# Peptides against a protein of PDB entry 3J47: the designs that were tried, part 129

Target 1, 121 residues: chain A of PDB entry 3J47
Amino acid sequence: IRLTNQLKSLKGLQSKLKDVVEYLDKVINKELPINHTILGKLQDVFNLLPNLGTPDDDEIDVENHDRINISNNLQKALTVKTNDELMVIYISNLVRSIIAFDDLIENKIQNKKIQEQRVKD
Target 2, 69 residues: chain B of PDB entry 3J47
Amino acid sequence: YEEKEESNLAATKSMVKIAEQYSKRIEEEKELTEEELKTRYVGRQDPKKHLSETADETLENNIVSVLTA

## One batch from the design tools (peptide; made by RFdiffusion4, then SolubleMPNN)

Design b2_p27_3_s2 (from b2_p27_3, 18 letters changed)
Fold by OpenDDE base, seed 2:
Structure b2_p27_3_s2 (fold): chain B 121 residues (1-121), chain C 69 residues (1-69), chain A 27 residues (1-27)
Amino acid sequence: as target 1 above (121 residues)
Amino acid sequence: as target 2 above (69 residues)
Amino acid sequence: KEKEEELRKAYELNEERQKKLSELLKL
């Protein structure tokens, strides 16, 4: 049950991501106007996603004043840690979902074999 | 300052440990998938079931880890 | 106690973010 729900959620996310990619491609090709609402929501999703350490954004100018930055750096470090943990959990869930899917396929194959045997009989 | 650094270091070490545990769980999941593949070829239901169960357990542990994080 | 409270706040913030993400995924 839980794995099935996770798989469903993952499939939903995958479908949505595909739709977003297709939309972005159409926008890039000037086939559709930039929908600011969709883009904004996507940006919100990305901002809510644990910062998958795109290594590049670490270079943002840490030059501003030391004291406020320590708390933000701690929050950033904690956020990075949380992101890493969430990433690990996400990957683990994906792996479990894949295994569960493999089991489902096997069960389906077995059921098919049982049906074929019943028809022969 | 030093106490905060020590706390951060401890937290980082804990994260590394969690990552190692996660890596191990992923490997266990892969082993289960291989057993399922083997069982699919051999036509034996038991190894496939065991692999599926182990994969489910690995997934559950990961979910619990995520929820605890 | 202060560290625990900060941790709690971080957890609450993370939960809120997860909730928002879940809402965004449902929309």
Scores: peptide ipSAE 0.469, ipTM 0.848, DockQ to the pose 0.135; fails the geometry check
Fold by OpenDDE base, seed 4:
Structure b2_p27_3_s2 (fold): chain B 121 residues (1-121), chain C 69 residues (1-69), chain A 27 residues (1-27)
Amino acid sequence: as target 1 above (121 residues)
Amino acid sequence: as target 2 above (69 residues)
Amino acid sequence: KEKEEELRKAYELNEERQKKLSELLKL
């Protein structure tokens, strides 16, 4: 299920990227007005998929290089943020596990006390 | 495709929310551990149980966050 | 790489704590 969903998301992203590229080409050619909604959706996709650094975008012109650098910096920042979130989640899981073990220890101690009382009765 | 995209979007939003709540969850976990320690000394089983339950809930939420990440 | 290493260290620390707790539960 998860792998299938990931693959579907990748395919959807690929299709959307293709649509955006096609749209951008039409805008550059002045065939269509700039659709801010498509750009916003693309930005959302990039924010959701930090690893989709298409290395193939390296061929885009110098003015795009600064924008690409900004996009890469943003992507890098998003990747860093994702990594930080993963670290926090890991630490949280660790802490919760420790607490759960402490509770188990206490439960075991209580059970032993109950058994000792039953043997004395 | 749309369902997966929606799921990924929901997951990302969930991660952000988890990150924001993480600090609070850590504090809640510490409080539970302190209450558990106090319960061991005082024999107050009920407060300790409540702390354990809160810690478990916090753990579950973190696991879900990791799985969503 | 540094963040990945930090994450790895956090996981290792958690595993060690879990082992200690498991040992305490066996007593």
Scores: peptide ipSAE 0.452, ipTM 0.861, DockQ to the pose 0.019; fails the geometry check
Fold by OpenDDE base, seed 3:
Structure b2_p27_3_s2 (fold): chain B 121 residues (1-121), chain C 69 residues (1-69), chain A 27 residues (1-27)
Amino acid sequence: as target 1 above (121 residues)
Amino acid sequence: as target 2 above (69 residues)
Amino acid sequence: KEKEEELRKAYELNEERQKKLSELLKL
């Protein structure tokens, strides 16, 4: 479900970008006037979008690596913080797995004891 | 799109709470392990089973947290 | 603790941005 929603959002963004490119091409070719209202709304959307889309302005201000926060190109610098959080989650999962194994071992020991008692009777 | 946005918002809210929940889950896991240890000594299967179930729930919650992050 | 609070603020900011984006898409 979550992955599907992410993919749908990405597809929506891709479609919008395609529409923008097509519109710009039509304006360059003088086929359509510039729709200032649509362009303004689109610009607002782009300003709200993380700066993921401009590969060249990847001046990743690399300096602020530690803070996961801002959805922008800064997130790449913040991969370190994300990795730390993922590491904590990984350790937690490992601990849960260990507990589950301990319970399994105990269940096996109990079953063995029950079987040994039945053989002695 | 809207369903995905709602899901992402829910995920974000979950992440804000993850730090607090993580500490609480670690404590719950420890409590379950202690109950299992006690159940091994007392021969009371019920506390041991309950501890195992709580450990499993804690594991499931961590998996969901990973999928949310 | 400080890093956790910073993370919390980022999530809140992301929520606000998502709301604005959703409003823009409805218009």
Scores: peptide ipSAE 0.525, ipTM 0.857, DockQ to the pose 0.482; fails the geometry check
Fold by OpenDDE base, seed 1:
Structure b2_p27_3_s2 (fold): chain B 121 residues (1-121), chain C 69 residues (1-69), chain A 27 residues (1-27)
Amino acid sequence: as target 1 above (121 residues)
Amino acid sequence: as target 2 above (69 residues)
Amino acid sequence: KEKEEELRKAYELNEERQKKLSELLKL
């Protein structure tokens, strides 16, 4: 289930990046204006990446754990470490997804160049 | 308590090792991205393919790391 | 068992975050 969800999210991200690339290519070619909504959503995704690791949910559970202080500080530190590790893993997966998207974009650009060359021949 | 502490220590050591592996994987991913950028300029398809393959390997390793954490 | 439960909760939280990210990507 998790791997499938990650794959689904990756596919969604891939589709979005494809759309962004298509849009950017059109903007570069002066065919379309910059879609601020797509850029905003992309920025939101990038901003959510750090926030997914921000201990906002940890603060509430941490405050309740503060009363069992000594074991809780270690557990809190371990939870923070675990969260940091999970964040790092999440960020890594996101970075890999971005790289995979960049490769897809480049492949698409190459395919377009090949098509343009075929049209010129 | 002691057994739990030992288990937590072992888990922490494993996490540190995972973090080190992650840092190395991130660096490998960056190198691949640079090769991809160079490939865009030079038109050399081979470096780009290698970058994509290494990025995929890095993803797989991260997934394994997540499953191991 | 408690550590396993904590790990399970961390996994569930990560799944929820991934769902939120997926929803954001759909929007």
Scores: peptide ipSAE 0.449, ipTM 0.848, DockQ to the pose 0.120; fails the geometry check

Design b2_p27_3_s3 (from b2_p27_3, 20 letters changed)
Fold by OpenDDE base, seed 5:
Structure b2_p27_3_s3 (fold): chain B 121 residues (1-121), chain C 69 residues (1-69), chain A 27 residues (1-27)
Amino acid sequence: as target 1 above (121 residues)
Amino acid sequence: as target 2 above (69 residues)
Amino acid sequence: EEKEKELKNGYELYIERQKKLKELLSL
C-alpha cells in the first residue's frame, strides 16, 4: 500500500512535469502564451524540492548533518542520519524475524507433541 | 494523488516517532520472548500465540518504517 | 541520543516540506 501510494505520487509529479514541458515548448514555439500562474506554481514546487543538483552549497551545516533530508546538499549530510535510522530499522526487522522464527519452532514442537499423544491413544 | 501524498505524510510522521517507539518495541520483543520461555515450561499454547502476534506487529512496524524511509 | 533528536528534527522538516508541496499541487 505505502509503496503504491509513493509510486502514484511520483507518477502524478511526472505527469505534471510533462505537461509543463509541453507548455514551455509551445510557448518557445510561439504557439501558446505562457501561463504565468502554472509557471509560478512549478517554480514553487522546484524550490520546495530538495536541492539535489547544486554541489556548491557545501555549507551543509555539519551540525545539521545529524538533522534529516531538509535540502539535497543538506540531504547528503542528512543521508548519514537516514542511514543510521535505516540501520536501526534493519536491526529491528532482524530481531522481529528471529522472534517470529522462534515462535514457529515452538509451535512445531507443540504440534509434534500433540500428534505423538494422538498416536498413543 | 492527494490520498497517496497524505499516506506518505502519515508514514513520514510515523518515522519521526519510530526512534522513540523503537526502544519500546525492543522491550515488547523481550517480554514476548520471556512469555514464550514461560509457555514452553508451562505447556500453555495461548501465551505463545500472544507472543507471536506481538512479534509480528513489531515486524510490521519495522517494515512500515523501511517503506517510509 | 543527540543524533536521534537531530534525525527527528530533520524528518519533521521533511514532513513540513511535503505539506507545502501538497498545498502547491492542490492549488
Scores: peptide ipSAE 0.533, ipTM 0.871, DockQ to the pose 0.603; fails the geometry check
Fold by OpenDDE base, seed 2:
Structure b2_p27_3_s3 (fold): chain B 121 residues (1-121), chain C 69 residues (1-69), chain A 27 residues (1-27)
Amino acid sequence: as target 1 above (121 residues)
Amino acid sequence: as target 2 above (69 residues)
Amino acid sequence: EEKEKELKNGYELYIERQKKLKELLSL
């Protein structure tokens, strides 16, 4: 369910981006006027997106104003957090797998004991 | 779209709590393994089953956390 | 502990940005 919802959101975003590209192409070709409302909303969306595109964001440019640094620092912090969460999830999955395996072994041993008892009776 | 967005927001909020929950889940998993070991020695099927179920729940929660991450 | 707190603050800020983005997408 959650994965399907994420995929649906991504598809919605992709469709909207496609519409914007088509609109921009029509404006460039002078077929349609610029929809300022759509452009404004899209610009707001892009401004809210973490600046993924500038490889220079790895430079802790301490000097650039509070907001941009917050965005890049946020992206880095999110990346670190995501990595930490992924590690925790990975370890947790391993531990769960080990426990499940132990239970499987025990179930097999119990089943074998039940079969041996049935043969003796 | 709205339902998915709500789900993604809920997932993000859950991620913030995952670090705390993860430590608790690890402890719960250890307890289950100990009960399974005890059940293996005592021959009591019920404690072993309970341990296995708790381990499975812990695994499922971890998988959901990974899928959210 | 400080890094963990900073990470938590980063996640909270991310959630807030996601809410704003969602609101923008819903308009």
Scores: peptide ipSAE 0.530, ipTM 0.870, DockQ to the pose 0.566; fails the geometry check
Fold by OpenDDE base, seed 3:
Structure b2_p27_3_s3 (fold): chain B 121 residues (1-121), chain C 69 residues (1-69), chain A 27 residues (1-27)
Amino acid sequence: as target 1 above (121 residues)
Amino acid sequence: as target 2 above (69 residues)
Amino acid sequence: EEKEKELKNGYELYIERQKKLKELLSL
């Protein structure tokens, strides 16, 4: 469900970007006048998007990679942060797995003791 | 799109709380392990079972957190 | 702890941006 929703959002963004490109091409070809209102709204949307799309700006912002907080522009900085978070989650899952194994071992030991008692009776 | 956006918003809110929840979950896991240890000595299956169930719930919550992240 | 707080602030900012985007999409 979550992955499907993320994919749907990405597809929606892709479609919008395509529409913008098509609109710009039509304006360049003098087929349609510039709709300033639509363009303004679209620009606002782009300004709210993380700066993922400009590869040249990606190099400058990558130097500040160590600080997890830059959710805004630098997906690469987000990657370091995400890696740290994923590491914590991984450790937590490992600990839970260990607990589950300990319980399994104890259950097995108890079952063995019950079986041994039944054989003695 | 809207359902996905709502899901992403919910996920983000969950991530904000993950750090606090993580510390709490670690403590809950320790408590469960202690109850299991006590159950081994007392022979009472019920506390041990409860500890195991809480450990499983903690594991599930971590998996959901990973899927959210 | 400081890094965790920074992360939390980043997520809150992300949520706010998502709300603004949703508002813009609804107009």
Scores: peptide ipSAE 0.516, ipTM 0.862, DockQ to the pose 0.500; fails the geometry check
Fold by OpenDDE base, seed 4:
Structure b2_p27_3_s3 (fold): chain B 121 residues (1-121), chain C 69 residues (1-69), chain A 27 residues (1-27)
Amino acid sequence: as target 1 above (121 residues)
Amino acid sequence: as target 2 above (69 residues)
Amino acid sequence: EEKEKELKNGYELYIERQKKLKELLSL
């Protein structure tokens, strides 16, 4: 179920990206006016998506490089945030595992005490 | 497609909520450990059990968070 | 007796780790 939903979401994203590319091409060709709402939604999608392979930086004009650098910096910041969240989760899991281990030790001690009492009885 | 998108959005929101609650869970875990230490000295099983249960719940929530991320 | 000793050592190690974690969080 989860994997299927992820795949469907990925396919939906791919379709939306294609639509955006087609729209951007029409805007570049002056066939349509720039729609700020679509660009905003695209930006939101890019902010939500983990770094899909940035196309090789080599061919993009200097002004686009600055925008790409800003986008890359934002993406880097989001990646750092994600890493921090994962680190917190990892530490939490470690701590819980330690607590669970302590409980097991205590249970073992209690069981031993119960057995010792039964032998005395 | 829409159902998966909604599920992913819900998962992302859940991750944010987990991150916010993480600090609280860490504190709860610390409290449980202290109670376990106290219970070892007092021999009161009930407080120790409660601490263990809270620690387990905290662990489970973290695992779910990792799986959702 | 050996198992009890191992259990005690495990507990002590756990307590030490918890103390270190608390220290890191307080920092």
Scores: peptide ipSAE 0.411, ipTM 0.845, DockQ to the pose 0.015; fails the geometry check

Design b2_p27_4_s1
Fold by OpenDDE base, seed 4:
Structure b2_p27_4_s1 (fold): chain B 121 residues (1-121), chain C 69 residues (1-69), chain A 27 residues (1-27)
Amino acid sequence: as target 1 above (121 residues)
Amino acid sequence: as target 2 above (69 residues)
Amino acid sequence: LEELLNLRNKLIEEGKKLLKELEEKEK
């Protein structure tokens, strides 16, 4: 009973991991938007990053436009980089989850083998 | 303005460092997977356990990185 | 048991593939 439940749980986890991998692949391929929750959290992190881009309302001097464009480009680049990092983190977490699942499966297999040996004995 | 630029630069550098750390963790996970594969063939429980533990640690670190990010 | 082993091996291979893809993205 416990082993069967564990196997069922592992199968469920495997299916979930597969779904996550498929989702990540779709995100990488730009077929699906990046996980809105992760993006939202990143956006929140970026929003918590001091608004580097709120120039105080005052002197919109022309030199500020180029600097603002550079700052915006830098912010955009940072945003892209952060998104890439988050994607990497997500994929890595997925991979780790897969490995952990594989280990759980192996542990279950071993436990079953041990039980079979005990029944033979 | 300069302080913001410096802060952005620092944030970017921190992100790069996190990415590098993540890459390293992924590599550690791969090594564990190889050990697990080898252990499946050899039937040695200990290497598999070690692989699982390292994979779990790598996962935890990634989760912490995601939470910190 | 064999089926479970096969499933595990498949997952491991998928994980390895994902890791390679990540490495390629970091380059």
Scores: peptide ipSAE 0.432, ipTM 0.850, DockQ to the pose 0.085; fails the geometry check
Fold by OpenDDE base, seed 2:
Structure b2_p27_4_s1 (fold): chain B 121 residues (1-121), chain C 69 residues (1-69), chain A 27 residues (1-27)
Amino acid sequence: as target 1 above (121 residues)
Amino acid sequence: as target 2 above (69 residues)
Amino acid sequence: LEELLNLRNKLIEEGKKLLKELEEKEK
């Protein structure tokens, strides 16, 4: 569910970006007037997206552990961070599974001991 | 889209918090494993059950963290 | 029964090792 929602959001963002590009192309071609409101909202989105625009932002500072804001260059750094977090989560899940398995084994052992005692009585 | 964006933002914030909580949960899981080991020696069912439950909770939290990532 | 106990103990040890590896990755 969550991954599906994230994917849907990403697809929506991609569609919106495409619409903006198409709009900008029409404005450049003088086919449509400049919609200042759409441009303003886009600028706000870009400003909220850390450093999307400058070519110098191409260096994904690996140090920015900040999780995936969907802008392409930041996305790579964030993807690496996300992968690291996923690895940690995976390992933790494995450990939890092992602990749970150990408890199940102990419960089985105890049940077997109880059965053996009942047979002796 | 907006609902998903809000959900993703909330998830991202949650993920940062989860990363911190994850280290704590790993430690809690270790403690539970130690308690299970101790419970094996004491033969008390209750401590073993508690350890198992805490391990399960830690696992669930990790799964939620993965799903949020 | 003893074999099951040994298997459990081995799994616990493996789990502890994995936890240590996780802690090392978080550093």
Scores: peptide ipSAE 0.436, ipTM 0.855, DockQ to the pose 0.123; fails the geometry check
Fold by OpenDDE base, seed 3:
Structure b2_p27_4_s1 (fold): chain B 121 residues (1-121), chain C 69 residues (1-69), chain A 27 residues (1-27)
Amino acid sequence: as target 1 above (121 residues)
Amino acid sequence: as target 2 above (69 residues)
Amino acid sequence: LEELLNLRNKLIEEGKKLLKELEEKEK
C-alpha cells in the first residue's frame, strides 16, 4: 500500500513535470505565450526544492550527508545516509528473521516433545 | 496524490523515530534471543513464546522502517 | 529433534554474528 501510494505520487509528479517541460519548450519556441501563473507556481516549486539544479557539488555534499534523499544533489549526500540506514534496516530485518526461525524451530521441537509424551501415555 | 504525499511525510517522520529506537530494538531482539536460549536450557515454554513475540515485533518494525525508507 | 535443535542453534549463532557485524558497521 505505502509503496503503491509513493509510486502513484511520483508518477503524478513526473507527469506534471513533463507537462511543464513541454510547456516551457513551446514558450521557448514562441508557439505559446508565457503563462506567468504556471511559471510562478513552478518557481515556487523550485524554491521549495533544495538546490536540485546547481552543480556546485562541494557545499551541498557536506551539509546533507546525514539526511534522507529528497532532491538530487542534496540527495547524493542524503543517499549515503539513506544507504547506511537501509543497510541497518536490512541487517535488522535479517536478524529478526533469524530469531523468528529460531522460535519456529523451538516450537517444532516442543511440539515433537509433546507428541512423544502423548505416545508414552 | 496529496494523501500519498502526507503518508510519505508521516513515513519520513516515522523513520526518524525508528532510527532513534533502532538501537533499542536491536537490544530487545538480543534479549529475546537470550530468553529463547534460556528457555531452551530451562525448558520453560512461556519465556520462549515471549522472546518469539518480541522478535516478531522487532521484525515488523524493521519492515515498516524499510517501507518508510 | 536433535537435528532441529542443532539447526536452531546454528541459526541463532549466525544471527549473533550478523548483529556483531552491524554493531561494527555502526562504529
Scores: peptide ipSAE 0.414, ipTM 0.850, DockQ to the pose 0.111; fails the geometry check
Fold by OpenDDE base, seed 1:
Structure b2_p27_4_s1 (fold): chain B 121 residues (1-121), chain C 69 residues (1-69), chain A 27 residues (1-27)
Amino acid sequence: as target 1 above (121 residues)
Amino acid sequence: as target 2 above (69 residues)
Amino acid sequence: LEELLNLRNKLIEEGKKLLKELEEKEK
């Protein structure tokens, strides 16, 4: 569910960025006026999602080394912190996986012991 | 899309607490491992099960953290 | 059974090492 929601948000952002680019190209070519409504919606999105990169893929190198960004653009700017958090999460998942495997092995060992006892009885 | 954005914002706010929760999760994982070790020696199934459950909870929390990060 | 026990013990030790590495990274 969460990953799906993140993907939907990213897809929505990508679509919006594409629309902005297309609009800007049309404005540059004097084919259409500036769409103030799209710009307003973009601003609202930026206010709700701080540190989303500008439509121009300007990697705002906001050196906020201390915050994990949900946005891919912000994650690039915060690559160091994101990498650290990803490493921690990865290690934690590995540890949990190891524990789960240990439990599975123990369950198998117990089952074998029970079977051996039943054969001896 | 909007629901996902709201969810991501809530997740981001929760991320500040993830570091604190992470340390607790690591401890829970250690406790589970100790219970497995104890159960291996004592042959008591109940402590091992409890340890396994605690490890699973820790894993779930880590997965949630990864999804939120 | 002994092989499974040994494998489990190895996995537990690896998990403990990973936990220590995580604690070091949090510092």
Scores: peptide ipSAE 0.418, ipTM 0.846, DockQ to the pose 0.126; fails the geometry check

Design b2_p27_5_s1 (from b2_p27_5, 16 letters changed)
Fold by OpenDDE base, seed 3:
Structure b2_p27_5_s1 (fold): chain B 121 residues (1-121), chain C 69 residues (1-69), chain A 27 residues (1-27)
Amino acid sequence: as target 1 above (121 residues)
Amino acid sequence: as target 2 above (69 residues)
Amino acid sequence: SKEEEQLKFLDLQIESLKAKLEMLNSL
């Protein structure tokens, strides 16, 4: 469900971006007048988007380390952080599995001992 | 779209919380291991069972964390 | 490359867990 919602949101954004590009192309071709309201909203979106093109190497490292941003350059740093987090989660799961396994082994050993005692009685 | 965005935001917040809880879960796992060690020496099933249950809960939480990530 | 390496690492760990489970089942 969550992944599906994220995908839907991304698809919606992609569609909207496509529409904007198509609109801009029409404006460039003088087929339609410039819609200032759409341009203003687009500018707001671009201001919120991390710089895709020239990551100033220095600024990206400090601000973008924490948030999983979809944009490619910030996304790379964020991807590293996400990978680290996923690794931690994975290691934790592995540790839990090992502990559970150890408990199961001990339970089996105990069960075997109980069975051996029952045979002796 | 809005519901999905809200869900994603909640998931992100949950991830931060999970990171904090992760340290606690590791400690809980260690406690379970100590109880298992004690159970090996005492031969009582009850502490061992409790340790196993706590380990399972920790595992489940990690799986949920992976799914949320 | 780094992402691929992480995926490979995860896969190895999953395989290790499977092996442990199999060992437990054999007891």
Scores: peptide ipSAE 0.432, ipTM 0.850, DockQ to the pose 0.017; fails the geometry check
Fold by OpenDDE base, seed 5:
Structure b2_p27_5_s1 (fold): chain B 121 residues (1-121), chain C 69 residues (1-69), chain A 27 residues (1-27)
Amino acid sequence: as target 1 above (121 residues)
Amino acid sequence: as target 2 above (69 residues)
Amino acid sequence: SKEEEQLKFLDLQIESLKAKLEMLNSL
């Protein structure tokens, strides 16, 4: 469900971006007048989007970099952070699995001892 | 699209919460391991079982965290 | 793709976990 919703959102965004690009191309080609309202909305979107295009290292607000893997360049740094978090979660799961396994083994050993004692009695 | 966006936002918030809980989960896992060690030494099944259950819960929480992430 | 590589990495990790579980079972 979650993945499906994410995919749907991405597809919607992709479609919208495609429409914008097509509109911009028509404007550049002087086929259509510039729709100022659409451009304004696009500008707002771009202002809200982290600067995807300029990989200049310095302006990545270090604090936001750790949490949200949003857009491409910032998304790369955020992707690294997300990967690190996922790795930590994975390691934690592994540790938990090991502990659970150890308990299982111990339970098995105990059960075996109980059975052996019952046979001796 | 809006529903998905809301879901993603919720997931992100969940990830933050997971990060906060991660340290606690690690500690819970350690406690479980200690109980197992004590149970092995004492030969009492109950503390060992409790440790195992805590470890399982910690594992489950980690899995849910991974799925949410 | 980078995404495929990430998936592959995850798969390798899962296999590592399985191996550890098997080792624990053998003890």
Scores: peptide ipSAE 0.437, ipTM 0.854, DockQ to the pose 0.021; fails the geometry check
Fold by OpenDDE base, seed 4:
Structure b2_p27_5_s1 (fold): chain B 121 residues (1-121), chain C 69 residues (1-69), chain A 27 residues (1-27)
Amino acid sequence: as target 1 above (121 residues)
Amino acid sequence: as target 2 above (69 residues)
Amino acid sequence: SKEEEQLKFLDLQIESLKAKLEMLNSL
């Protein structure tokens, strides 16, 4: 459920971003007027998103760097933290997968034993 | 979308907690594996099932953490 | 333009989010 909601949110964000890109392309082509409200919302999103592009933004807030790969430059610092968290999550998932495999192996062994018992009867 | 974003934000905050809880989740997974091993030897399916369920829960939490990350 | 740069930034962020979602779906 949570994963599905996150995926849905991401898809929604992607769709919205695509719409914005299409809108911006139309504005660049002078096909549509600049929607200031959309641009303002995009600017707000960009302000909330760590600055991806300009290498010169020295204000890599180092504190956010160790945290989750949020967005590219501030997000890169945050990406390092997110990478660390992702690595931890990845390792945890691997461990869970190993446990699941162990359970599957045990289930298979039990099933074989049950089958062998049925054949002996 | 906003509800999901809020859930993602909560999940991100939870990821920090998950990092702390990660060690606990690993321990829970180990406990589940030990119970499975015990079940394999003793023929008691219940401890094995419990261990499997704990491992699954640990996996789910890790997946949620990854999604949040 | 500044707007194009902002758009590229937004696209990059969306792609990053998509990649994360895909990774989660693969797990």
Scores: peptide ipSAE 0.475, ipTM 0.855, DockQ to the pose 0.063; fails the geometry check
Fold by OpenDDE base, seed 1:
Structure b2_p27_5_s1 (fold): chain B 121 residues (1-121), chain C 69 residues (1-69), chain A 27 residues (1-27)
Amino acid sequence: as target 1 above (121 residues)
Amino acid sequence: as target 2 above (69 residues)
Amino acid sequence: SKEEEQLKFLDLQIESLKAKLEMLNSL
């Protein structure tokens, strides 16, 4: 349920971003006027997101080194910490996947044994 | 969307605790695997099912943690 | 020119969000 809700939110965000890009392309092509309200909201979202773009600005504030892999440039330094966290999450997911596969294999083996027993009866 | 956003916010608040809970979840996953192994030997389906369900819950929690991180 | 710069900034932001979404979807 939580995963489905997160995926729905991400899909909603993706759709909205796509609409914004399409709108921006139309504005660049002078087909439509710029929606200042949408642009303002997007700017607010990006101000809350770590800067993904230009590598040059040295102000990598060292303080948030250990936390959340949010966005690319500040994320390069954060990427080391986030790589560690992502690695942990990845390993955890792999372990869970392996357990789930083991259960599936065991279920298949049990089903096969049940079928073999039914054939012998 | 709003319900998902609320769920994501709750997950984010939980993320601080996720690091601590992660070690416990790994142990729970191992316990489920042992129960599955035991079930293979005993031929009883109930412990194996319980292990599988706990593993699935652990996986779901990890995925939510990844999405929130 | 200012509007074009704002558009470029927005496009960069959108690409960043897309990259994040793709990363989340790959998990």
Scores: peptide ipSAE 0.440, ipTM 0.833, DockQ to the pose 0.066; fails the geometry check

